# Peptides against a protein of PDB entry 8BZL, part 50

Target 1, 228 residues: chain A of PDB entry 8BZL
Amino acid sequence: SYDRAITVFSPDGHLFQVEYAQEAVKKGSTAVGVRGRDIVVLGVEKKSVAKLQDERTVRKICALDDNVCMAFAGLTADARIVINRARVECQSHRLTVEDPVTVEYITRYIASLKQRYTQSNGRRPFGISALIVGFDFDGTPRLYQTDPSGTYHAWKANAIGRGAKSVREFLEKNYTDEAIETDDLTIKLVIKALLEVVQSGGKNIELAVMRRDQSLKILNPEEIEKYV
Target 2, 242 residues: chain B of PDB entry 8BZL
Amino acid sequence: SRRYDSRTTIFSPEGRLYQVEYAMEAIGHAGTCLGILANDGVLLAAERRNIHKLLDEVFFSEKIYKLNEDMACSVAGITSDANVLTNELRLIAQRYLLQYQEPIPCEQLVTALCDIKQAYTQFGGKRPFGVSLLYIGWDKHYGFQLYQSDPSGNYGGWKATCIGNNSAAAVSMLKQDYKEGEMTLKSALALAIKVLNKTMDVSKLSAEKVEIATLTRENGKTVIRVLKQKEVEQLIKKHEEE

## One batch from the design tools (peptide; aimed at target 2 S152)

Design b1_p16_7_s3 (made by RFdiffusion4, then SolubleMPNN; from b1_p16_7, 7 letters changed)
Fold by OpenDDE base, seed 3:
Structure b1_p16_7_s3 (fold): chain B 228 residues (1-228), chain C 242 residues (1-242), chain A 16 residues (1-16)
Amino acid sequence: as target 1 above (228 residues)
Amino acid sequence: as target 2 above (242 residues)
Amino acid sequence: SIWGQEAVYTGVPLEE
């Protein structure tokens, strides 16, 4: 039974457990990230929270540090493990190096963690993709994506989860220098991108904004509706 | 046969390590990487498959990595595995430099990583790395060097070689056109374009789909340079005119 | 055997 959980190569050179983990991500709620000139924006599809579920407990956007935040798609329990490890690393880096992590650094850390779970005995891949955004010390906005394999890349804009294909197609068409010329336009771009897959407008969108030299701000539904 | 496919890398009754063979199959589906040794330098040429418009233009070479001041590598196979191995190469090189106050010899760096690869084929609970690497470098012992390593931990030095998709066909072309003792970096670049044009499953070779790095010596220092897109375009154009 | 240098690697050999 455990032999099936081991990530091994198929005869055709595929890692089925990684591919299956990617399928788990595709079942997750859609997340979008966009890098503007002086802003990074994350948007996530809110699942129709059952009336009895505390909306506060299902945060799909979380801070890793003061200068870095992450959205994810896939298994929430897996995400918690990754987030906690990343937060510890961010704090450790501040203590040992006396500077906050770069967005690339923490992304590479997360990617390496994920990769190890694809190559370690008794472990399955993480069923999670992540969008990691933030600012480097020099004030440069960054956006990275990771997948269950541990692969990571830098992006101007990207999406993950069930609606990712449609959102990416939208972003490929609409991401221009003009579309991100201002902070407000960048926010509008993210909202419009999410609306390709999210029904019922701003009530079903969670949006987080990080501006240069500012803390992460989660927009309330009323603030989101102003951009629609 | 299924029993040997699902467990840690173990020998089949026929003495085969199927997980290593399957890792090599994964590499066969990866983008093509070429290495060519010349008298005055060494180069890597790699196929760039994922040109996405939304990628951040921070040209991190997708497939070519600087390891230290004297060495670079290209990768074919699983990107995440490649990232781990390239990071390890950098760490090994740095530790050697700190310990001996000299750059690590090229072959020694290759061997150190190959030992790690081999371990992942032998120890329980590990799978092979789905990655082959080409290494280019210069050291005071052997001058310009080109190495290849695979998931088994085997390596060898080459005058010219190829990994990834259509590697066998590429090597055949290299054997035919490589002029031993007469290869200049300029001729090596032309040969790389010629081989890539024939082995890549594209109707027309474009500069956007090719990444090239050269390693040369200038004023007693190693220079690793990634060619600009315009330079690659000129090489392609020159090939088309021939 | 895929373990022999001749079987593992194809290319122009460094040493003849």
Scores: peptide ipSAE 0.028, ipTM 0.487, DockQ to the pose 0.013
OpenDDE base, seeds 1, 2, 4, 5: peptide ipSAE 0.007, 0.000, 0.022, 0.033; ipTM 0.494, 0.582, 0.686, 0.487; seeds 4, 5 fail the geometry check

Design b1_p16_7_s4 (made by RFdiffusion4, then SolubleMPNN; from b1_p16_7, 7 letters changed)
Fold by OpenDDE base, seed 2:
Structure b1_p16_7_s4 (fold): chain B 228 residues (1-228), chain C 242 residues (1-242), chain A 16 residues (1-16)
Amino acid sequence: as target 1 above (228 residues)
Amino acid sequence: as target 2 above (242 residues)
Amino acid sequence: SISGQEAVYTDVPLEE
């Protein structure tokens, strides 16, 4: 009876539901993350908001804590569940350990959550990949990526979603120490990377910046255009 | 492949959740519901399909539900599913009020239900709710608000939107006629009638087939009012004269 | 339908 969402191995060792969840991610809007020297930047493809839609309710970048933010590609409702649980964990950690989470810690938490949904009977995988960026308590900038399988890795720069391949190819060519030498150059790199898959215009990009000891800043379209 | 038509919501090879899509398709056959945000209020307008002559004159709202003192919703889709979700909304709002001694913010109520909807798309042995909702409300944080949620657990804030039958056409009309920043509740009511007249595909719109509720602020209190049939008749008459 | 898919997966319509 197919009445239970079961992620099982195929005869050739594939977890089809995980692979299919990855296909859902590939249909998502493109997100880019770049780690600079003292900055982390997230950029997301902003498709033309429906004329009557409130832009406030259409955010692809969110704070998990004061020192951590996340962008995602894939199922928005799935992402909300992950975000909510991550936020609770961040707060719980602060209360119990009396320190903010490290970016790796919260990434591992999210990854573990995702992995459980690939192994538990009666659950389907989360249809999301995430870019998680922030600062550790020692001031080190971090970027992690996680996928529907619950795998995660640290990155200098990465992309997820429909345009991820093209953006990654761009980043592989253009991510240098010189390209991230300043905060502004790092921001510019993210914008240029997104412009590989997004039609020209600051209006089509959502950009968030986190600097050391600063809160997440979402740039307005005018601020973005200064870097184009 | 019929394999993905099973009661369990799973990903297709293309990364699609067909059960969610099918739930959304079912909503497309439901009666039309409109929501319009104005500067001085917000409204819901819904098609009333079940006009049974034997129903007592107590026109209970068939499609519009009061959730608390500051919020109401309209539903499109499976009635039984709608009843469950509207009851859950009321319970969530009440629990919040008891816990925090203040009304739940509008978006928080919407998200709480959306998380439930999402869960029904992810957990085995559950099917998606075959219901979309429009939410109208007021809170101290954002003032008047209009939200839409679907079976996936996605939601969004809107200035104007439509769910149910001919929703795409309605949204197109709303996009054309909605004047941002200049929308009064009076103009919103007129727009609602205009759009419903087109979307219901009737030669003549009648007040018995339309339910309208408005949410306003009076003396620092939220007032949710279902328009009387006579008031709706006047709106229709005015539209016909234009 | 593409419209249904977009509504399920993203808050922003996918450009065809």
Scores: peptide ipSAE 0.027, ipTM 0.609, DockQ to the pose 0.023
OpenDDE base, seeds 1, 3, 4, 5: peptide ipSAE 0.000, 0.006, 0.022, 0.011; ipTM 0.499, 0.493, 0.719, 0.591; seed 3 fails the geometry check

Design b1_p16_8 (made by RFdiffusion4)
Pose (drawn by RFdiffusion4):
Structure b1_p16_8 (pose): chain A 225 residues (1-47, 50-199, 201-228), chain B 238 residues (1-200, 205-242), chain P 16 residues (1-16); non-standard residues A62 YCM
Amino acid sequence: SYDRAITVFSPDGHLFQVEYAQEAVKKGSTAVGVRGRDIVVLGVEKKAKLQDERTVRKICALDDNVCMAFAGLTADARIVINRARVECQSHRLTVEDPVTVEYITRYIASLKQRYTQSNGRRPFGISALIVGFDFDGTPRLYQTDPSGTYHAWKANAIGRGAKSVREFLEKNYTDEAIETDDLTIKLVIKALLEVVQGGKNIELAVMRRDQSLKILNPEEIEKYV
Amino acid sequence: SRRYDSRTTIFSPEGRLYQVEYAMEAIGHAGTCLGILANDGVLLAAERRNIHKLLDEVFFSEKIYKLNEDMACSVAGITSDANVLTNELRLIAQRYLLQYQEPIPCEQLVTALCDIKQAYTQFGGKRPFGVSLLYIGWDKHYGFQLYQSDPSGNYGGWKATCIGNNSAAAVSMLKQDYKEGEMTLKSALALAIKVLNKTMLSAEKVEIATLTRENGKTVIRVLKQKEVEQLIKKHEEE
Amino acid sequence: SLEEQIAQIRRERLNA
């Protein structure tokens, strides 16, 4: 089989294929995640008439208690999502507990890292925001990138214009903004309206404590706009 | 040997996949192919690129392939690659039927093939398949459906779409004329002739298939030359 | 196999 080293070091210590994978993420639609007091919210920018909206979604459930949003190569994302879904079931089988948000994040990150050091393969061209609750009810938000690095965040953005949205969230992520569920959803819509020039071209989803993923209707989004 | 390896599965500096993009260029030079969803069925309209006089026409179709009882598809791009992929689609549909004793839902069949196509872009060092496919079908979950896949493994559901030559012009005509939720098969057939009229008219140059439900059973039929010649006459009056 | 596990999960999700 094909064994060419694809990800290699360059002078200065750069891994060019990873950096190029990060460029693929920037070409992706914006995704925003906010961790609230008792709620986590994901929002994504949408790119069209005659298209079935159900089939092309950027927010996916990995397990009953964990879901994710992504930016970058949509085909690579389907592969990572299905790999994570299989791992969530393997964990329930071996430990008899649902996966912690951190556990499945670590798994997705290590899978991505393996694709930066394995022969015959290019890195995954996606970043992911992963949200959910732990056993003790603690809300979580994590980010993964193509290098395999992962971190926890109060709020974050990935994809096209993520720097601008991040700077908006830094100034606006306060206790007042995440005091209630309505204001938590509102902060995500405001963060997206910063780069989407729009309001009717946004997908949003909400996850509450042990209540599973709820995707909001277009009519419910129009009320906030 | 590193010298002769063209490195088909790497990123460009901009995060692009060059082989995938070049494959999509090949599809843009293929015969026009479009699909339209309606309330009572789904259809595929395709430009025959085999319009030579000395051809025999031994099959019921040239570009439209039955995948299982409830599904058919059409292709744009490298013909040989399309043969490999359509054979694999039939195998996936039968593997699902064997396991669950029920037909494969349409989206599950598209996802399964797209995973194969995505693998060719990430590892193995091989060229990708130069094929875009349109899928038409019916399942108990979502009823009549239309899907499109491309060489990278991406797919989407559409009420109407077009692949191949002059597809951008065709998508424009579909946005203007397609009445969302009010289309019948007869009107969708009329719109298909209208679209192929601009982007290309003769019955020998086109191929039309329809998918409908009759007595709880799926019917996939290629329209005879007589029915196509009558549809071409009905449009010229407009 | 990994493919069979994925196919099963996809079926269950659709029937949910």

Design b1_p16_8_s1 (made by RFdiffusion4, then SolubleMPNN; from b1_p16_8, 8 letters changed)
Fold by OpenDDE base, seed 3:
Structure b1_p16_8_s1 (fold): chain B 228 residues (1-228), chain C 242 residues (1-242), chain A 16 residues (1-16)
Amino acid sequence: as target 1 above (228 residues)
Amino acid sequence: as target 2 above (242 residues)
Amino acid sequence: SLEDQIMDLEIEELNK
């Protein structure tokens, strides 16, 4: 009988299953998000592809809609469920409301989904944190972070995964108005932040950029090396 | 529908609902939230713990939520649970407005949410919400009101109360200093700062660590206002000078 | 709730 992972309170008021899910996130590949003036940038650590693994690198960055993309840390299988639900919601919103989702809206949707999995029997929390970036219809760039508990906040910059502490410390020191004055400087900031925890330079970084009124662009390794 | 009938919240041999008690324990570790009823208004004051340089300024209030034009709440406990409950409060209030073409009475909104909280303690497949709420509001029936609710679904009206960290000590201080019938919003604000200064585990109270909202009536309309940092600084300064 | 129904469907899909 698989002990139904029930998220219950401990005597000291802890939700251990949520905390353990957060530990699963901490074992995940590092992801970084930065909001610039007219740009949002996501960067993720590429896991060393085992020699025989098809270079189809499990994309850690995915589009949810034309105006929203997400990076995650933690369990990839859990992430698929969240991504699929979020994509359906984005499409449904366009159909019913006749406008794309705001970044906050879709973040709240994902957060609510995660929260429900912390409060339903026979379900465990999602073992993922996510960075959600994009543009609202008014052209405002947004960055949100969610965790396994379903908590979410808006950020100027943030990091998740195994190297998140070091990356956040770097961002706290280096995120300034001057550091994000241009799109290129914003991209450089993300790369420098990831290089705090990623060895061997641009080859081990996946980078995605969304500029105002533009679609998501995934940078190739050669484009990344231009910023190093 | 596989009704996962696993009863997580059950009675102990002693008749205790441990999951509810443990949820309350979680709230005891949360940031302090305080509510004070005055003759000319109501206020919420909350500890702001999440002070991070990289947070986006769009979050004007972490702990205080506007529910409708006549009500606001503050939350102590699990933030994700708080978001779900706050959203539900807004939906209930909106549905009532649509159905009756008038704002929901304050106590009715509180009761509706408390029924939901209670259900999460009784029905299988769910855990209690790890959240206590303070509600401030105005309605034509009772005027200015302050309510408190807990994970069990119990609620009560208060003149002044506190939830979260060091709530018992805060309530004791409120009992000593609260003057029934003589409380102005100005005096309530001063009292809130006094209590927070003593109950927050900080060496020095700063405006960045405190959120305050007031609910007043102006020209027959309810006004909910979050105090600016400068206003909170002035209140702290005044307290330090006394 | 509709949300609970959606979650139940998700679990069923995950267990397939």
Scores: peptide ipSAE 0.017, ipTM 0.542, DockQ to the pose 0.020
OpenDDE base, seeds 1, 2, 4, 5: peptide ipSAE 0.062, 0.009, 0.020, 0.006; ipTM 0.633, 0.613, 0.530, 0.506; seeds 1, 2, 4, 5 fail the geometry check

Design b1_p16_8_s2 (made by RFdiffusion4, then SolubleMPNN; from b1_p16_8, 9 letters changed)
Fold by OpenDDE base, seed 4:
Structure b1_p16_8_s2 (fold): chain B 228 residues (1-228), chain C 242 residues (1-242), chain A 16 residues (1-16)
Amino acid sequence: as target 1 above (228 residues)
Amino acid sequence: as target 2 above (242 residues)
Amino acid sequence: SLEDQIMDLDIQELNE
């Protein structure tokens, strides 16, 4: 009986609502993250903005703070809730601790939030995975991934959503020290990885770059085409 | 407590939120609502289905609600749910005004409601709202704006869009006829009539079956106006002559 | 599909 609104253990030890939320994530648009030497890059499959839709309202990559950004796969409305909570926490941390959050800290916060929604009565899990990238205060680039269960891990490179398996396989083969030797090569790696699953080239890719001590930059289509 | 859990929106084995999908399906059977953004204004056009002779002439549009001095919305779906959501929108806008001594930005109001909608898809004992909304507004940040939101809590900005019955066909027509950068409020009104005439399941479009509201700026103030029946009749007549 | 509207799916595939 799927009517159990509560995430409970099955007799065989499964949390079905969490697993089903993970299935929702797999249906989401592809997102990829790569940590370079002095750069972090997020790429997402650009959803065709419907003709007559305002592009400004379609954002798959968002800033959580000046030093942290996030891409997600899964339910957009769920993502908005998580993003808002994370932004509030980032600001709160700045006020209380007088320093920006570390990428790990905010990831752990998001993961904890997700985990609570897997254990709380009368709540369903969040139907999102997230790639969280940024720089710690010491200038170290970081990439984390979190899923509906509230688990999180640090990565050199990872992908989520539709096509994530293919993108991961590509990254496993092509992520080398040489491939990330420069910022441009790192960006190129992300684009190539996305092109494994995205049709029609650079026009269907949104790319965000964060360099050390710099703000998040969204690349325009012309800039992306230079790397194809 | 256990009985309320049975009404919680949960994931299917395939990762789908069927209660949200069913709510959206229900909206597909509701009266048609259109929104069109122009250079000099924004409009909502809505189908009137309940023309009961005994209905007291509701001074205000049945389907178009004023939210504050700078925003209005139209609804497709369950009327009772719509009333709750429109009231909440008004309360949010008022609280913001009191707190900040300025009107709430349009997108912030839309987002605030969308967060509520989302919550009703995630928390136990709640069902999704069976309502989609079109929002029109003006603010100092983005000028004239048109938004659409659905039961999932998703929203987007639009130049033109449609919700309710035959919305897909309406959107297709809007895509064909909407001229970006050249859309005047006058042309938008004509387009609205054209689309409604083709998408409404009526033999002949009449002014009694259509509500239209415009949002414009006059002397640095937002003006929200519901068109009089005579004005709508003139628009229909012009369309028939073309 | 309605699923595509709920999910962050590319609307272009819905219009084709």
Scores: peptide ipSAE 0.186, ipTM 0.675, DockQ to the pose 0.028; fails the geometry check
OpenDDE base, seeds 1, 2, 3, 5: peptide ipSAE 0.064, 0.181, 0.172, 0.067; ipTM 0.619, 0.682, 0.671, 0.639; seeds 1, 2, 3, 5 fail the geometry check

Design b1_p16_8_s3 (made by RFdiffusion4, then SolubleMPNN; from b1_p16_8, 5 letters changed)
Fold by OpenDDE base, seed 4:
Structure b1_p16_8_s3 (fold): chain B 228 residues (1-228), chain C 242 residues (1-242), chain A 16 residues (1-16)
Amino acid sequence: as target 1 above (228 residues)
Amino acid sequence: as target 2 above (242 residues)
Amino acid sequence: SLEEQIEQLRIEELNQ
């Protein structure tokens, strides 16, 4: 059957392995991204950190470069491979072009990497979607999403993973210019969006913010609770 | 080459990697391994299943492997796969030492192996490794550390964890009895014996069936020590008296 | 639904 082969077209034109990789993403923990005026915010559902698990090792939000960070949904090990390659590319770009990557550039790089894994006879697709946020050199905030297929789009706000539908529905209703007028309001919007699918409030949310000309800041639970 | 692509780990219609799940299931039937992080050290305890009288008292721990001067691991799963992965860990650690003239950070070694594991779940003609590992180590960045990795290439840091047979029950017991911030190596050893006694499918825990290694710091050096059978017997006896 | 739209976008992009 075509679904048991390498990523090949079905008779009806479907790439089943890509579609099935998207199903793996849908089983992933929820991630949300929102672009504000001068801020980008990523939020992720904390899986109940086992009482004995080191929280340091459960990072779903990571920096790709000083101006770019990423959240993902799906297979954590697959994500690590993508993250590492993206980091290398960011550094390479700085060395060769003498400027940091644009958020679109690194998104396109990641997307192209994913696409190649959908077309290689010896590989399966990556079982991840990613939200990639950051600032271009001109100070423009950006949010991109990429899927297992290697597609990517720019967004004002988006969500991925198991709760993505509910979070997106919330964002569609509540994402307004007024709701993102300030950094704090933008952060509140992300938290409220995640609370649609995350039980027990701020303790189960990981939140990262990047402001213009600032590094990625991961908020501590106490900081998150102030917005709840 | 093309014929082996049919053995690629692929997604199911439901987005599952069944070959990885089946590898994890196989590990669930392996001998129990547990790790406990303490304030003054870290330990691994593993079930010995192959007590063959004719096995030359292999000076080598059956399930606990020294990786370098600062790290050791324990393995649950396919022995042949374990040997390959433990050798790879040693090679990675050695290459790092040669390149940078310092020991590899613990998490970096774990990550390097996990990337290999992940690759065996994604690239054609490969099967997942049927192995989970517990890693203990010390480095200057994070001090004493305990990690767990699985066939998927996922890993995490832990204060205490268990892999192999009855791991879920062991983890539950560890969650109940592990006192954060108050765990000494002595108390960790006692906890390890307590958990193994309850989770091993044996009527009585014997020192012959348990391997324990400790990693400590003495005079600014890491010391990895496998406990002698007599020391393990004393720990068991102490537990039976409580 | 937005989900259907996103899925359609994904399908369209897969088919482009």
Scores: peptide ipSAE 0.019, ipTM 0.615, DockQ to the pose 0.017
OpenDDE base, seeds 1, 2, 3, 5: peptide ipSAE 0.006, 0.011, 0.015, 0.015; ipTM 0.598, 0.610, 0.518, 0.517; seed 1 fails the geometry check

Design b1_p16_8_s4 (made by RFdiffusion4, then SolubleMPNN; from b1_p16_8, 8 letters changed)
Fold by OpenDDE base, seed 3:
Structure b1_p16_8_s4 (fold): chain B 228 residues (1-228), chain C 242 residues (1-242), chain A 16 residues (1-16)
Amino acid sequence: as target 1 above (228 residues)
Amino acid sequence: as target 2 above (242 residues)
Amino acid sequence: SLEDQIADLRYQELQQ
């Protein structure tokens, strides 16, 4: 019997649909985010692209605005809905407030959206966690994570998806002020963290970098290999 | 047609709202939150469970939220639900301020949110919020105040109370040690540490695991202050010496 | 049982 897509409490006080959505995230490709001094870096595990699949169609890192980007783990179709709504909100904010969103603002928006889908009739939770990075208008780098429940927190570094535990353990040991002293060291930290779970080196990693006062840059495989 | 599943929160044959009870069960597993009313102020003390090295230091408080200049709250339960409700509290308070050019009375803010909570127990296709709140505040009508609300939308004023893990044991301890009419903020802080030390499922109480906020009046203004870790350490040390 | 007492207390709190 298909459990009705109703998020209700269990007798033990659990929201099973949220927990099951978290399990869907755990099956997703690993994503890593690290906040440096003047840089934010996202890394994502590339799934083995089928020989005939256009690599351009599987973007796990996307821009929400000029100053904000997001990586996700879980259901790609769910991610698309979240991304589209977030982009609309970023544009709306620019029109109404005449400033770009803060990273916290857009994270809170996404979190609120996710939470509503845990409480609305006939809706299931989003099967997605996200790492949201960017710069506030004052030039402060930010990293946030959100999960299917709609919970969000600010992080120095974090990981989501199937390899998240191992990557987090690595980051807990290796994230130091010295390890993020330069942009290059920060990038290297993300790559090393992702290599804990990704086989075959830099070819299976997608890496995006946003520096202060610069646009999002996706590194090519050759650029990634220089840091390995 | 929005298929409103009208049956999400329904009465059992025995007249029980199981979804509300199950939401309360979820809160029972959440970190402990205490509220204590004193003659010269009110305080919130909350268990901090999410001690992660990679958390950004900008995250000042996990469980204590400033609502306006005269009110703060603490939350036990589902964090995402808490974020939604605390945002609503801020919006309600701001709308009132804009409309009436004065701060919202404490009880009115609590009641407004409780109406929202109640609605989520009654309207089809909604689940209860898995959140209980403690509210501290000051207004010109009643002075210092402490309120508690639950997923049902019920609320009450308290001199001292507890929500979350081991709340029943905490309330029992508060009943024994609370001195009506003689409670200073200093004694309330000591009482909060005493109760948390006994009710938290930790081998040793540490300042990193406790958030404390005080609400006082200074020069005719409300002051909401979160205690620094060093101040909490001193309170813990003092308790260990007694 | 302790569980029944807790359930009763919760129910009473709901009716208050």
Scores: peptide ipSAE 0.012, ipTM 0.519, DockQ to the pose 0.023
OpenDDE base, seeds 1, 2, 4, 5: peptide ipSAE 0.009, 0.007, 0.014, 0.016; ipTM 0.611, 0.513, 0.522, 0.518; seeds 1, 2, 4, 5 fail the geometry check

